# Peptides against a protein of PDB entry 6FRK: the designs that were tried, part 78

Target 1, 411 residues: chain A of PDB entry 6FRK
Amino acid sequence: NEEVLNAMLKEVCTALLEADVNIKLVKQLRENVKSAIDLEEMASGLNKRKMIQHAVFKELVKLVDPGVKAWTPTKGKQNVIMFVGLQGSGKTTTCSKLAYYYQRKGWKTCLICADTFRAGAFDQLKQNATKARIPFYGSYTEMDPVIIASEGVEKFKNENFEIIIVDTSGRHKQEDSLFEEMLQVANAIQPDNIVYVMDASIGQACEAQAKAFKDKVDVASVIVTKLDGHAKGGGALSAVAATKSPIIFIGTGEHIDDFEPFKTQPFISKLLGMGDIEGLIDKVNELKLDDNEALIEKLKHGQFTLRDMYEQFQNIMKMGPFSQILGMIPGFGTDFMSKGNEQESMARLKKLMTIMDSMNDQELDSTDGAKVFSKQPGRIQRVARGSGVSTRDVQELLTQYTKFAQMVKKM

## One batch from the design tools (peptide; aimed at target 1 L326 F332 T334)

Design b2_p24_8_s2 (made by RFdiffusion4, then SolubleMPNN; from b2_p24_8, 14 letters changed)
Fold by OpenDDE base, seed 5:
Structure b2_p24_8_s2 (fold): chain B 411 residues (1-411), chain A 24 residues (1-24)
Amino acid sequence: as target 1 above (411 residues)
Amino acid sequence: EEKELLEKLKKLRKLYLELLNILN
């Protein structure tokens, strides 16, 4: 029994290390799991694998719990939230995501760009804020982040904003000058919450980075970004252990909507490759994907039109990175969509939809749309001119549609 | 109900994976 336990724990430990869980945490977890498993209860014929999985799950849940209550904003008060983190962590994007999250919940939210180090930081924040209709403050001429942060916080306090988010400079290196600047900004604006933003894809470096921030600034909350890619999120455990601060949100993609409150159980389930059925159900209900009964019925009959394809492209675009939903379903690996291709794939989808916007109802609703175009080649030229694309681009779309419609007929 | 929803989602997933494979 002990040999079987040790073999199974070795497999779990290997999988956790491959999930970027820190080697010290994996060793501690192995010892805690060994102490929690009654070997006599394992002998009684219970599924040894399920018992070990449950014990591992329980210990991982404890590692994600810092034992500290998460800060929450107070409605009708001014809440100042300062963001800190390395350059490339997704900090600036996460500021916009958090502002948008609170705005959608009926909070009066604003953004302040106190990143004076990065050229175009304010333009990037302004672009994101304008797209989301979030009020923003920053300067093109002021170089002191303390002045910008102080003026912006004062302005938005006077205008009775409830959520005031301050983005700070992120540098590539843990420089003492960066931490000193963060302390000066924090002292000037007196934030109600300091949020550390961490990239999950940095793997084993998560502990050292999170510790360096906690040792210099009073980090009270963690946000983990880039959980849509190859990063299985094991670095999040290292961030909690190092900061002793709760994960409050996760960034799950590049879109402004790819942001959700952190849930411990779904996160650990996903980390162990069990999937997130609960989050999948919540997301399906949020997106009203159950209304696709009419589509499922058409698919059962082997019917698929260009309009049906267009509607599915709209659904993919509304869902954000489809990779998220794919990653929530048990038994399918996360590896199918490389991160770099999501924007390109969305641009390609939008191009295909623009081509279909130039089609008429007879073309869109035909059970054999490709045959309609093959019988009258002048339709391809009309659609190409209407959408501003080549006739080749329209032919490629029709070839793709035909391949798909043939596949649906074989289902 | 959850089992039926999961089967619907698996079918939709298969559909969308094929759509994405055509888009790649």
Scores: peptide ipSAE 0.054, ipTM 0.616, DockQ to the pose 0.193
OpenDDE base, seeds 1, 2, 3, 4: peptide ipSAE 0.038, 0.046, 0.032, 0.052; ipTM 0.592, 0.601, 0.563, 0.609; seed 3 fails the geometry check

Design b2_p24_8_s3 (made by RFdiffusion4, then SolubleMPNN; from b2_p24_8, 14 letters changed)
Fold by OpenDDE base, seed 4:
Structure b2_p24_8_s3 (fold): chain B 411 residues (1-411), chain A 24 residues (1-24)
Amino acid sequence: as target 1 above (411 residues)
Amino acid sequence: SLKELLEKLKKLRELLLEYLKILE
């Protein structure tokens, strides 16, 4: 039994290391799991694998809990939130995501760009804020981040904003000058919360980075970014351990909506490659896929129209990034689709939908849409002109439709 | 039921995977 336990723990430890969990944490977890497992209960014929998985899951949940309650904004007050983190961590994008999250919740939210070091930082923030209709402040001429932050905070306090987010300068490396600047900004604006933004893709460097920030700045919250990539999120455990601060949100993609409140159970489940069944259920319920009983019934009868294909493409687009959906399904890793292929695939879907928007109801609702177009080639030319595409693009769509319809007939 | 949902999701997944393969 001890040999079996040690073999299974070795596999789990390897998987956690491959998920960028810090080696010290993996070692501690292994010892905690060994101490928590009753070897006598393992002898009683219980599913040894399930018992070990449950023990590992329980210990990972403890590692994500710093034992400190997360800061939450107070309604009807002015809440100043300062962001800190390295350049490339996704800090600026995350500021916009958090602002948009609170705005959608009915909070009067604004953004301040206090990054004077990076050329184009203010333009990037302004572009993101304008797209999301979030009020913003910054300067093209002021070089002191303390002045910009102070003026921006004062302005938005006077305008009775409830959520005031301050983006600060990042650096490529941990530099003393960065920490001095962050301290000066923090002292000037007196933030209610300091949020450390960490890139999950830096792997084993997460501990050292998070510790360096915590040793210099009173980090109270953590946001982990780039969990849609190859990063399995093991670095998040290192950030919590080093900062002793809760993860409040996670960034799950490049879109402004690819941002969610941190949930411990789904996160640990995903980290272990078990998927996020709860999040998947929620996502499926949001999509009203149950209203597709009619579609499932049509599919069972081998019927598939161009309209049915269009509706499926709409559903795919409503689901968001396919990598996120796949990452929620047990046994599908986040690595199943590279980010580059996903954006291209979504652009292709949108192009196909634009072609179908130029089709008429007779073409869309035909049980043999390809035959309708083959019998009257003038329809292809009409659709091509209406959608601004080549006749070849329409023919390619019809070829794809035919392949799908044949697949549905075989189901 | 969770089982029915999982079966629907599996079918959807299979469909989506076939869609992606045809789009690639």
Scores: peptide ipSAE 0.017, ipTM 0.421, DockQ to the pose 0.148
OpenDDE base, seeds 1, 2, 3, 5: peptide ipSAE 0.017, 0.006, 0.006, 0.014; ipTM 0.410, 0.366, 0.375, 0.379; seed 1 fails the geometry check

Design b2_p24_8_s4 (made by RFdiffusion4, then SolubleMPNN; from b2_p24_8, 13 letters changed)
Fold by OpenDDE base, seed 2:
Structure b2_p24_8_s4 (fold): chain B 411 residues (1-411), chain A 24 residues (1-24)
Amino acid sequence: as target 1 above (411 residues)
Amino acid sequence: KLEELLKKLAELRKLYLELLEILS
């Protein structure tokens, strides 16, 4: 029994090291798992593999729990959130993602660019903020980040903003001058939360980097970025261990929506390659897939209307990034669909739906929608005017519908 | 229940991929 346990623990430890989990944490985990497993219970015919996996899972859950409650913003108050981290950590992008997250939740949110070190930092923030319709502050002329941060925080406090996010300068390496600047900014604005942003792709360097920031500034929260790439997220355990601070959010891609609240159970399941079955079930339940059974049955009978296409587009839009759903299924890697093509496709779908919103029930419910429009070309002009598009855009939609209806007939 | 959900997701995936191919 002990030989079997040691062999299985060796496999798990190897997989955790390959997932960028720090060697000290893997050693501690191995010792804790050995102490938690009753070898007598293993003899009683229980599935030894499942028992070891469960013990490993429980110990990993403890490693991501710092034993402190995460800071949360207070509704109707002014909450100042300061971001810190190295250059290239995804800090500036993460500021925009967090601002957008709170804005979508109905918070009065703003962004401040206190990065005077990087040329074009303010332009980048301004571009991201403008795209998301988030109010922003910064300067092209002021070189002191303390002045910019103080003025920006005061301005947005006076305007009764609830979430005030301050982006700071990063550096390529740990420098004393960076930490002094961060302390001066923190002392001037008195943030309610200091968020350390860490790139998961730096692997074993996560511990040393996270410790260096914690030793200099009062880090209270961690955000882990670049979990869409080859980074399996093991560095997140090192960040929690070093900072003694909770992970509050994760960045899962380049898009502003590729940002989610941290959940311990799904994260550990994904780290172990077990997928996120719970998140998958929740996502499937949110999709109300029972309403899709009627559509699937119509499609099997070769019946496909413009309304059926509209409903299918709504379902695809509700799914969101399908790459995220696939990444929740055990054995499906995140790399199966290029995320870039998916967002462009979603924008195309939304445009097509806007055109169909100008169609009438006779056009939408026809078993041959393209033929209805071909027999009465005046319908194309009506729909084009109603949706604010060209007659060509409507013809392209009808061409796409015809191609899809032909494909459905071949299924 | 999980097997049924996975089957439904696989069907939706097929339809999604086919639609993306037509829209490309």
Scores: peptide ipSAE 0.026, ipTM 0.535, DockQ to the pose 0.162
OpenDDE base, seeds 1, 3, 4, 5: peptide ipSAE 0.013, 0.024, 0.022, 0.026; ipTM 0.398, 0.516, 0.556, 0.429

## One batch from the design tools (peptide; aimed at target 1 L326 M407)

Design b2_p25_1 (made by RFdiffusion4)
Pose (drawn by RFdiffusion4):
Structure b2_p25_1 (pose): chain A 374 residues (1-38, 47-273, 303-411), chain P 25 residues (1-25)
Amino acid sequence: NEEVLNAMLKEVCTALLEADVNIKLVKQLRENVKSAIDNKRKMIQHAVFKELVKLVDPGVKAWTPTKGKQNVIMFVGLQGSGKTTTCSKLAYYYQRKGWKTCLICADTFRAGAFDQLKQNATKARIPFYGSYTEMDPVIIASEGVEKFKNENFEIIIVDTSGRHKQEDSLFEEMLQVANAIQPDNIVYVMDASIGQACEAQAKAFKDKVDVASVIVTKLDGHAKGGGALSAVAATKSPIIFIGTGEHIDDFEPFKTQPFISKLLGQFTLRDMYEQFQNIMKMGPFSQILGMIPGFGTDFMSKGNEQESMARLKKLMTIMDSMNDQELDSTDGAKVFSKQPGRIQRVARGSGVSTRDVQELLTQYTKFAQMVKKM
Amino acid sequence: EEAEALIKLLERVKEAMEAMKEAEE
């Protein structure tokens, strides 16, 4: 049985290593689902599913904008990850939700970058800012957020150039662009086909600049996006959106369950009964109930107080015979009144007859009356 | 008769709860 756990466990470790999941997290997840584990494919895959939900959970809720206030969003990520594409996908998303959204092109390096964001904004009917001539992105971002602030826009999305960590020049310039415009949220856009080099770059981005949200693009293809577990752990940020194509409307919010599945592959007879059950539990205590000075009108009249401390176990074989629908019903007496066929099965395996209930049903009706009167 | 005995018992429980509330006050 120890060999059936390991053959089926190394087959999921290969399923995650092929899904570009970091080898550090696969080896760690393997011995987490081994230590926490101490119709067969369901008792195993349910334990694997709960261990994955433990990893995709960063514990941090997403940054959401406020209507009627200026929200500046700054995009960061590697070269070619889809920043300029996801810039228009997001401005188009909020603009359709009713936000005064605008775009700013703070890329002064990449050829045809302003022309790219201009044509994406021209098509989606979204205001845009940038420059062919301005070579300083700190100047383009500052003079753009200033312009769209004096025009009272609510979503101001600043696009930046692609950068990698070994370029300290572009990492300083990213930190200065973030310090000039002071963004309310910084989004780390990552390609879904990224391999093992993802945790190092995503971590260096978190160190130089405060990353609060992560977007995973190019998920409409074969890439399952296992590199996102390493960006969530590195940036401490949840995934808010995914990209699912080249167009502007190929964009939707991140849902954890489908991504993990792809990455993996009045008083009733029941109340009359409980009140009785507590009066029998407090039943050997009936002599305490006759204690009160001046209140002892009677005590154990006609000896029938002894069987009121004996009927509740027989009535419990009826509850033992009941399932969760009859037991958890608001009116435990209405489930059997409509279907007196349930009065015969309660009588079979519990040894009580269907006759005994007629005297109980009269005793029930009188008890149900004096509580609605209570 | 059995039903009358159960009702008398429930009345006694109510009167004992009330008497306990009055003795606490």

Design b2_p25_1_s1 (made by RFdiffusion4, then SolubleMPNN; from b2_p25_1, 15 letters changed)
Fold by OpenDDE base, seed 1:
Structure b2_p25_1_s1 (fold): chain B 411 residues (1-411), chain A 25 residues (1-25)
Amino acid sequence: as target 1 above (411 residues)
Amino acid sequence: EKTDSLLSLLEKVEKFLKALKELLE
């Protein structure tokens, strides 16, 4: 029994290391799991695996809990949120995502660009803020981030903003000058929360980076970025351990909507490759896919049209990146579609939809769309010309539709 | 009943996504 436990723990430890979990945390977890498992209670072999998985899950949940309650903004008050992090961490993008999140929740939100070091930082923030219709402040002429931050905070306080987000300079290296600047800004604006933004893709470097920030700046919250496929999120455990601060949000892609509140259980489930069934349910409910009773009824009758396929492609596009959706399904790892394959897959879907946009209602609503086109080949040429594609591309779409319809009819 | 309907929907979504993957590959 001890040999079996040790073998299974070795597999789990290997998987956690491959998920960028810090070696020290993996060792601690292994010891904690060994201490939590009573070998005498391990009755049957099937139960042993589940018991070990459950013990691992519980210990991982403890590792993401710093024992500190996350800061939350107070409604009707002025809440100043300062962002800190390295260049390339996704800090500036995350400021915009957080601002947009609160704006969508009915908070009066604004953005301040106090990054004077990076050329075009203010233009980038302005572009993102303008797209999201978020009020912003910055300067093209002022070089002191303390002045910009102070003036911006004062302005937005006077205008009764509830959420005031301050983006600071990210340096390429952990330089003392960066930390001094951050401290000067923090002292001037007196933020209610300091958010450290961490890139999950840096793997084993997460602990050292997070510690370096925490040792210099009073980090109270963590946001983990680039959880869009390749980063398995093990670095998040390192960030919590180093900062002793809760993860409040995660960035799951490049879009402004690719941002969600951190949930411990779904995150650990995903980290272990168990999927995120709850998150999938939430996304499916947000899409009102249940209102597709008409589609479900058609599928029950073995009817599937080109329009039905088009509507399903639209629904998939609304759910976000296909890799994220697959990564929520148990047994579909985040690596199931490489990031490159995802963009290509989305481009293929958009191409197919563009071809279908050139089809008429008779073609789209036919129970056998391929047969309509086979009977009148002139339809293929019309659709090809209308969509700017080859007749071969239209034939490939029809072949794909036929295969897809056959699979759906077997469901 | 809602849970069973939701599980059935999830199974359909899963099968659909598998079929879509095969289509896009």
Scores: peptide ipSAE 0.024, ipTM 0.541, DockQ to the pose 0.021
OpenDDE base, seeds 2, 3, 4, 5: peptide ipSAE 0.019, 0.018, 0.023, 0.023; ipTM 0.421, 0.399, 0.457, 0.476; seeds 2, 4 fail the geometry check

Design b2_p25_1_s2 (made by RFdiffusion4, then SolubleMPNN; from b2_p25_1, 16 letters changed)
Fold by OpenDDE base, seed 5:
Structure b2_p25_1_s2 (fold): chain B 411 residues (1-411), chain A 25 residues (1-25)
Amino acid sequence: as target 1 above (411 residues)
Amino acid sequence: DRVESEVALLQKVLKALEALKKLLE
């Protein structure tokens, strides 16, 4: 029985190491699991595999719990949130995601760019903020991040903003000058929360990076980025262990909506390849997929219109990154969607929807929409002019629709 | 039962969306 336990624990430890869990944490987990498993209960005919999985799950849940309550903003007060992290961690993008999250929750939110080191940092923040309709502050001429941060925080406090997010300079390497600059900014603005942003894709380096930040600045919260379907989540465990700070949010893709509150149980379940059933249920409920029964029935009957295609594109856009949803389903491998194609696919879908927005009800509701356009070529020219696209783009859409409608008829 | 029905519905929608994606590629 002990040999069987040791063999199974070796497989679990290998899988955790392959998931970029730190070697020290894996060793500690192995010892804790061995101490928690009653070998007598294993003899009683219980599924040894399920027992070991449960023990491993329980110990991983403890590793993501720092025993510290997460900071939360106070409604009706000015809450200053300072972001820190390395260049390429997704820090600037994450500032915009967090601002957008709070704005959608009815908070008066703003963004400050105190990154004076990276050329185009302010333009990037401005572009993201403008797209999300979030007020922003920064400078093209001021080179002192302390001045920019102080002026921006003062401005937005005077305007009664509730969430004031300050993005700071990232460096490519851990440099003492970076940490000194971060401390000067923190001392000047007196943030209510300091958020460390970490890239999950750096794997075993997560511990050393997270520790280096915690040793120099008072990190109180962690956000883990690049937790897409292919991301090895093991670095998140290392961040919590090193910072002794809770993970408050995760970034799950490149979209501004690819941002969610951290949930311990779903995260560990996903890390173990068990899927995220809770996240799946939340997504099903968010999408109101019950309303799609009518669409499923139409598909079963081989009926498919341009309007039905438009509604499907709306559903895809509401679902967000399809890779994330697939990664929530147990047994669906993350390999199903190539990483690079989601933004391009979403831009393509938006373009197709814009073309369909220039179509009339007769064109949209026709059971043979392509035939309607083929009989009257003037319709293609009208739609092309109305949507600002070429006649070729409209013809390509109709060709795609025809292929889909033919597939539905064969179902 | 409810969770299983919701998962089954999501799988059906995902299958339809995957078919759409393949036709758009």
Scores: peptide ipSAE 0.024, ipTM 0.399, DockQ to the pose 0.021; fails the geometry check
OpenDDE base, seeds 1, 2, 3, 4: peptide ipSAE 0.023, 0.021, 0.008, 0.018; ipTM 0.435, 0.343, 0.370, 0.410; seeds 1, 2, 3, 4 fail the geometry check

Design b2_p25_1_s3 (made by RFdiffusion4, then SolubleMPNN; from b2_p25_1, 13 letters changed)
Fold by OpenDDE base, seed 1:
Structure b2_p25_1_s3 (fold): chain B 411 residues (1-411), chain A 25 residues (1-25)
Amino acid sequence: as target 1 above (411 residues)
Amino acid sequence: DDVDSLLELLEKVKKALEALKELLE
């Protein structure tokens, strides 16, 4: 039993390390999980695998919870949010994403560019803000970020803005001069929240970077970026541990809409390769795919038709980039997130849908569609001719459908 | 209880989605 536990914990620890979770946190988690299981094995006849999974999940939940409530803006007040982070962290893009998020929620939101270090910083912010129709402030001539930030904050306070986001200079290295500048800006504008933006792709460096910022500025919130890439998000745990600050949002792509509130359970589920089912459900609900409740109900009853499969393919195609949807699906690894695999997968879905477009209502609505075709092989030939595919392609679709329908019946 | 129910739902959806993955391979 202890050998089995140790083997399973070794696999989990390896997966967490491959997800860029800091080695110290992985060791602590391993010890905490062992201690939790040793206590629970004395109490419950539960399946040991389920107990280990549950214990791992609970300990990961604790690692992303700093025990501090996240700051939230107050409606009808002037909320100043200062952004800090390294160059290339996605800080400037994240400022625009957060501004757009609050604007869509009906907040009077604006952006201030206090990055005087990068010659193109104000142009980049202006371009992003203009595309999103967000009011912005900055200067082409003023070189003091304190003056720009102070003037911008005063201007937007006088205009009764509710969300005032200040972007600061990001540097390539942890330079003392950057931290001094950030402190001067923070002292001048007195932000209600300081947000540290962290790139998830930096892996094991997340802890040291997050700590360096927290030691110099009063970081109260963390935003993790580039979670759409190869980064599995384990660096987020390091950021929470180092900053003792909650993750408030995550960046999930390059688009201004690729930004969502941080949810602990979906994040941990994704980190463990269990996908983001809650995010999938939320995306599905945002698309007003009312038919998904009916599908979930059918799946609960072990009923699955070719029409149900067709409708699911349509829903997948409507949910946006197939790669993002697949990345929310448990067991679809980051390799399915490649643009090449997305186009191929979409082409395959369209081909399958074209085959099903040549099926009749009796074939589509049968709870045993494969049996309908097996009893009358002439149906396969008709569908193949109607869709311009081989009889083999139709048989492959039916084989796949049968496999899925059998799995649904066993759920 | 909510975490356990979510984990069970997640496991069911995972299995369904793995089946969909195999359909899409």
Scores: peptide ipSAE 0.018, ipTM 0.363, DockQ to the pose 0.018
OpenDDE base, seeds 2, 3, 4, 5: peptide ipSAE 0.006, 0.007, 0.007, 0.007; ipTM 0.352, 0.349, 0.379, 0.371; seed 4 fails the geometry check

Design b2_p25_1_s4 (made by RFdiffusion4, then SolubleMPNN; from b2_p25_1, 16 letters changed)
Fold by OpenDDE base, seed 1:
Formats: structure tokens, C-alpha cells, sequence
Structure b2_p25_1_s4 (fold): chain B 411 residues (1-411), chain A 25 residues (1-25)
């Protein structure tokens, strides 16, 4: 029994290390799991694998809990939120995402660019803010970030803004001058919350980076970025351990909407490759796929048309990146669709939809669309000409549809 | 229950996505 436990723990530890979980945390987790598992209870015929998975899950949940309540903005007050982090962490993009999140929740939100070090920082923030219709402040001429931050905070306080987000300079290296500047800005504006933005893709460097920020600046919240399908979530555990601060949000892509409140259970489930069933449910409900009772009934009866396939492709395109949807389904690993494969897959879907846009209602609504085309080959040529594709591309679509319709009939 | 209907929907979505993935390979 101990040998089996040790073998299974070795596999879990390997998977966690491959997920960029810090080696010290993995060792601690292994010891905690060993101490939490009663070997006598494992002998009683319980599924040993499920027990170990549950124990691992429970210990991972503890690792993402710093024991500190996350700061939350107060409605009707002026809340100053200062962002800190290295260049390339996604800090500036995350400022815009957080501003947009609060704006969508009915908060009067604004952005301040106090990054004077990076050429075009203000133009980038202005572009993002303008696109999202978020009020912004910055300077093209002022070089002191303290002056810009102070003037911007004062301006937006006087205009009764509720959420005032200050973006600071991100440097390429942990330079003492960066930390001094951050401290000067923090002292001048007296932020209600300091948010550290961390890139999950830096892996084992997350601990050292997060610690360096916490040792210099009073980090109270963490945002983890680049948790799109390929990003290993293990760096988030390192950030919590080093900062002793809660993760409040995660960035899940490049779009302004690719930003969500941190949920411990879904995150750990995803980290373990169990998927995010809750997030999948939420996305499915947001799409109102349940309101399509007619489609659900057709699928139950094994009826599947080219139109039904087209509508499903539209729904998938509305859900966002296909890789993110797959990564929410249990048993689909995050690596299942490489970023390259996602763009290619979306381009392929768009191509298939463009071919179907050249089909008529008789072709689209037939329960045997492939047979309609096989009986009258001139239809293939018409559709090919209408969509600007080869007759082979149309035949490939019909072959794919036939395979799909056969799978639906087996459901 | 609403939960059972949702689970059934999720299983259909899963099977659909699996089929779509095989189609997109």
C-alpha cells in the first residue's frame, strides 16, 4: 500500500512540476498528502486513486489560500488601485481588463498611465481605454511618474470616480530604481490596494519574482496573466506563497473580456486536468444553448443538418477560443489545441461556414445533406463557385458533415 | 431537475466538441 501511494504521489508530483508548481511546494504537498492519507482506510476497498486525488486537491486548495481576505472596492467611495509588475507581465493590458470589468459592473472607472519609462506606454493605454470607452489620464511631456499619478488621482477624485487604476512603469529587470519609483508613487497617491501582476509563463521564476516585489512594496493582491490554454497554472501557487496575498483575477487571453475573478475550485480542477465544469456551465448558459430546445431535440433524435452544424459553429465562435472551451472539459488537457492550432481551427471553421453560406435552404435543412449533393453533382459546383473554393473543399465539408451526423446518430 | 438537464447539455456539448475536434484535425 505504501509503495502504491508513493508511486501515485510520484506521478502527481511530476505532473505538478510539469505544471510549473514550485519544487518546495510540491515537496510540502507530498508530505502533507502522506500525512493526511490513512493507509488503513485505503485498505478498505475505497478507490485509492480517488482518495489520493481528493487529498491532493484539498492540499492544493490550501496552497492558493493565503488566509487573508481579498481587498474589495467600496461602492460610492474613491478606490485607488495601483498596479505593479515587470514589463511583459501583461500589467498594462490587465489594468484595462480590470477597468472594463468594473465598468461593466456599473462602477465609475478610470485609468492613469504613470509609465514614463516605456516609449508609447501612454499611447497604448489611451488606445485600450478609448476602445473600451474608459476615461484615462497621462502625459506626453511629464517624466515624473509621481506627478502624473498624483495629478491623475486628484483629477479623478474631484470627478467622483469610484475605481481609479494607476499603471506604473514595468522594467525588464528587478532594478532597485523601479522599486524606489513604485514606493514614491505609492507614498504620493496612498493606494487602497496594490496589485502585483505576474505572468504565469515564467514558470519556476514566479516565486523569486513575486518575493522581490513583496519585499519592496506592500502587495495586497495578485493577478495572474497568460492563463490561456498553454499556460501552466503552477506559478500562481508560487505567487500566493511568496506574496502571502490572494489571487483576485486571472487573465485568460488577449481580449479585454479574457479576464475573470479567481475561483479556487475551478482553478485547481483545471491545474489537475479535471477541467472547469463550473466555467463551462457558465459559458454554456451565457450562450443560451439551453434555449435552443429545437436543436437539443433534433440531437436527441439523431437528426443533424448542415444548418444545425452551421449554428453550432456560430455558437463555438461566440464562446471564444475553441482551446479555452476544450480546456474546460474534463479530460481535455490544456495542450490539446496549441495557439497555432486554434487560429488554424477558427480559420477552418470560418472557411466551412463560408462554404455553407453558398448553400440553399434545401441543402442546409436536409437530414441527409450529403445525399442531396451526391444525387445532383451540379450543386457541388455551384457551392464551390459561390464560396470561391474548390469542388474538393465542398466534398471534404460534406464528408466531414457525414462523419459528424453519424456521431450524432450514435449519441 | 435543472441540474440533470444541464449535465445532459454538457455531455452533448462535450461529445459535439470531441466530434468537432476530430473534424478539425
Amino acid sequence: as target 1 above (411 residues)
Amino acid sequence: SSVDSLLELLEKVKKFLEALEELLK
Scores: peptide ipSAE 0.020, ipTM 0.428, DockQ to the pose 0.021
OpenDDE base, seeds 2, 3, 4, 5: peptide ipSAE 0.007, 0.013, 0.020, 0.029; ipTM 0.357, 0.383, 0.413, 0.432; seeds 3, 5 fail the geometry check

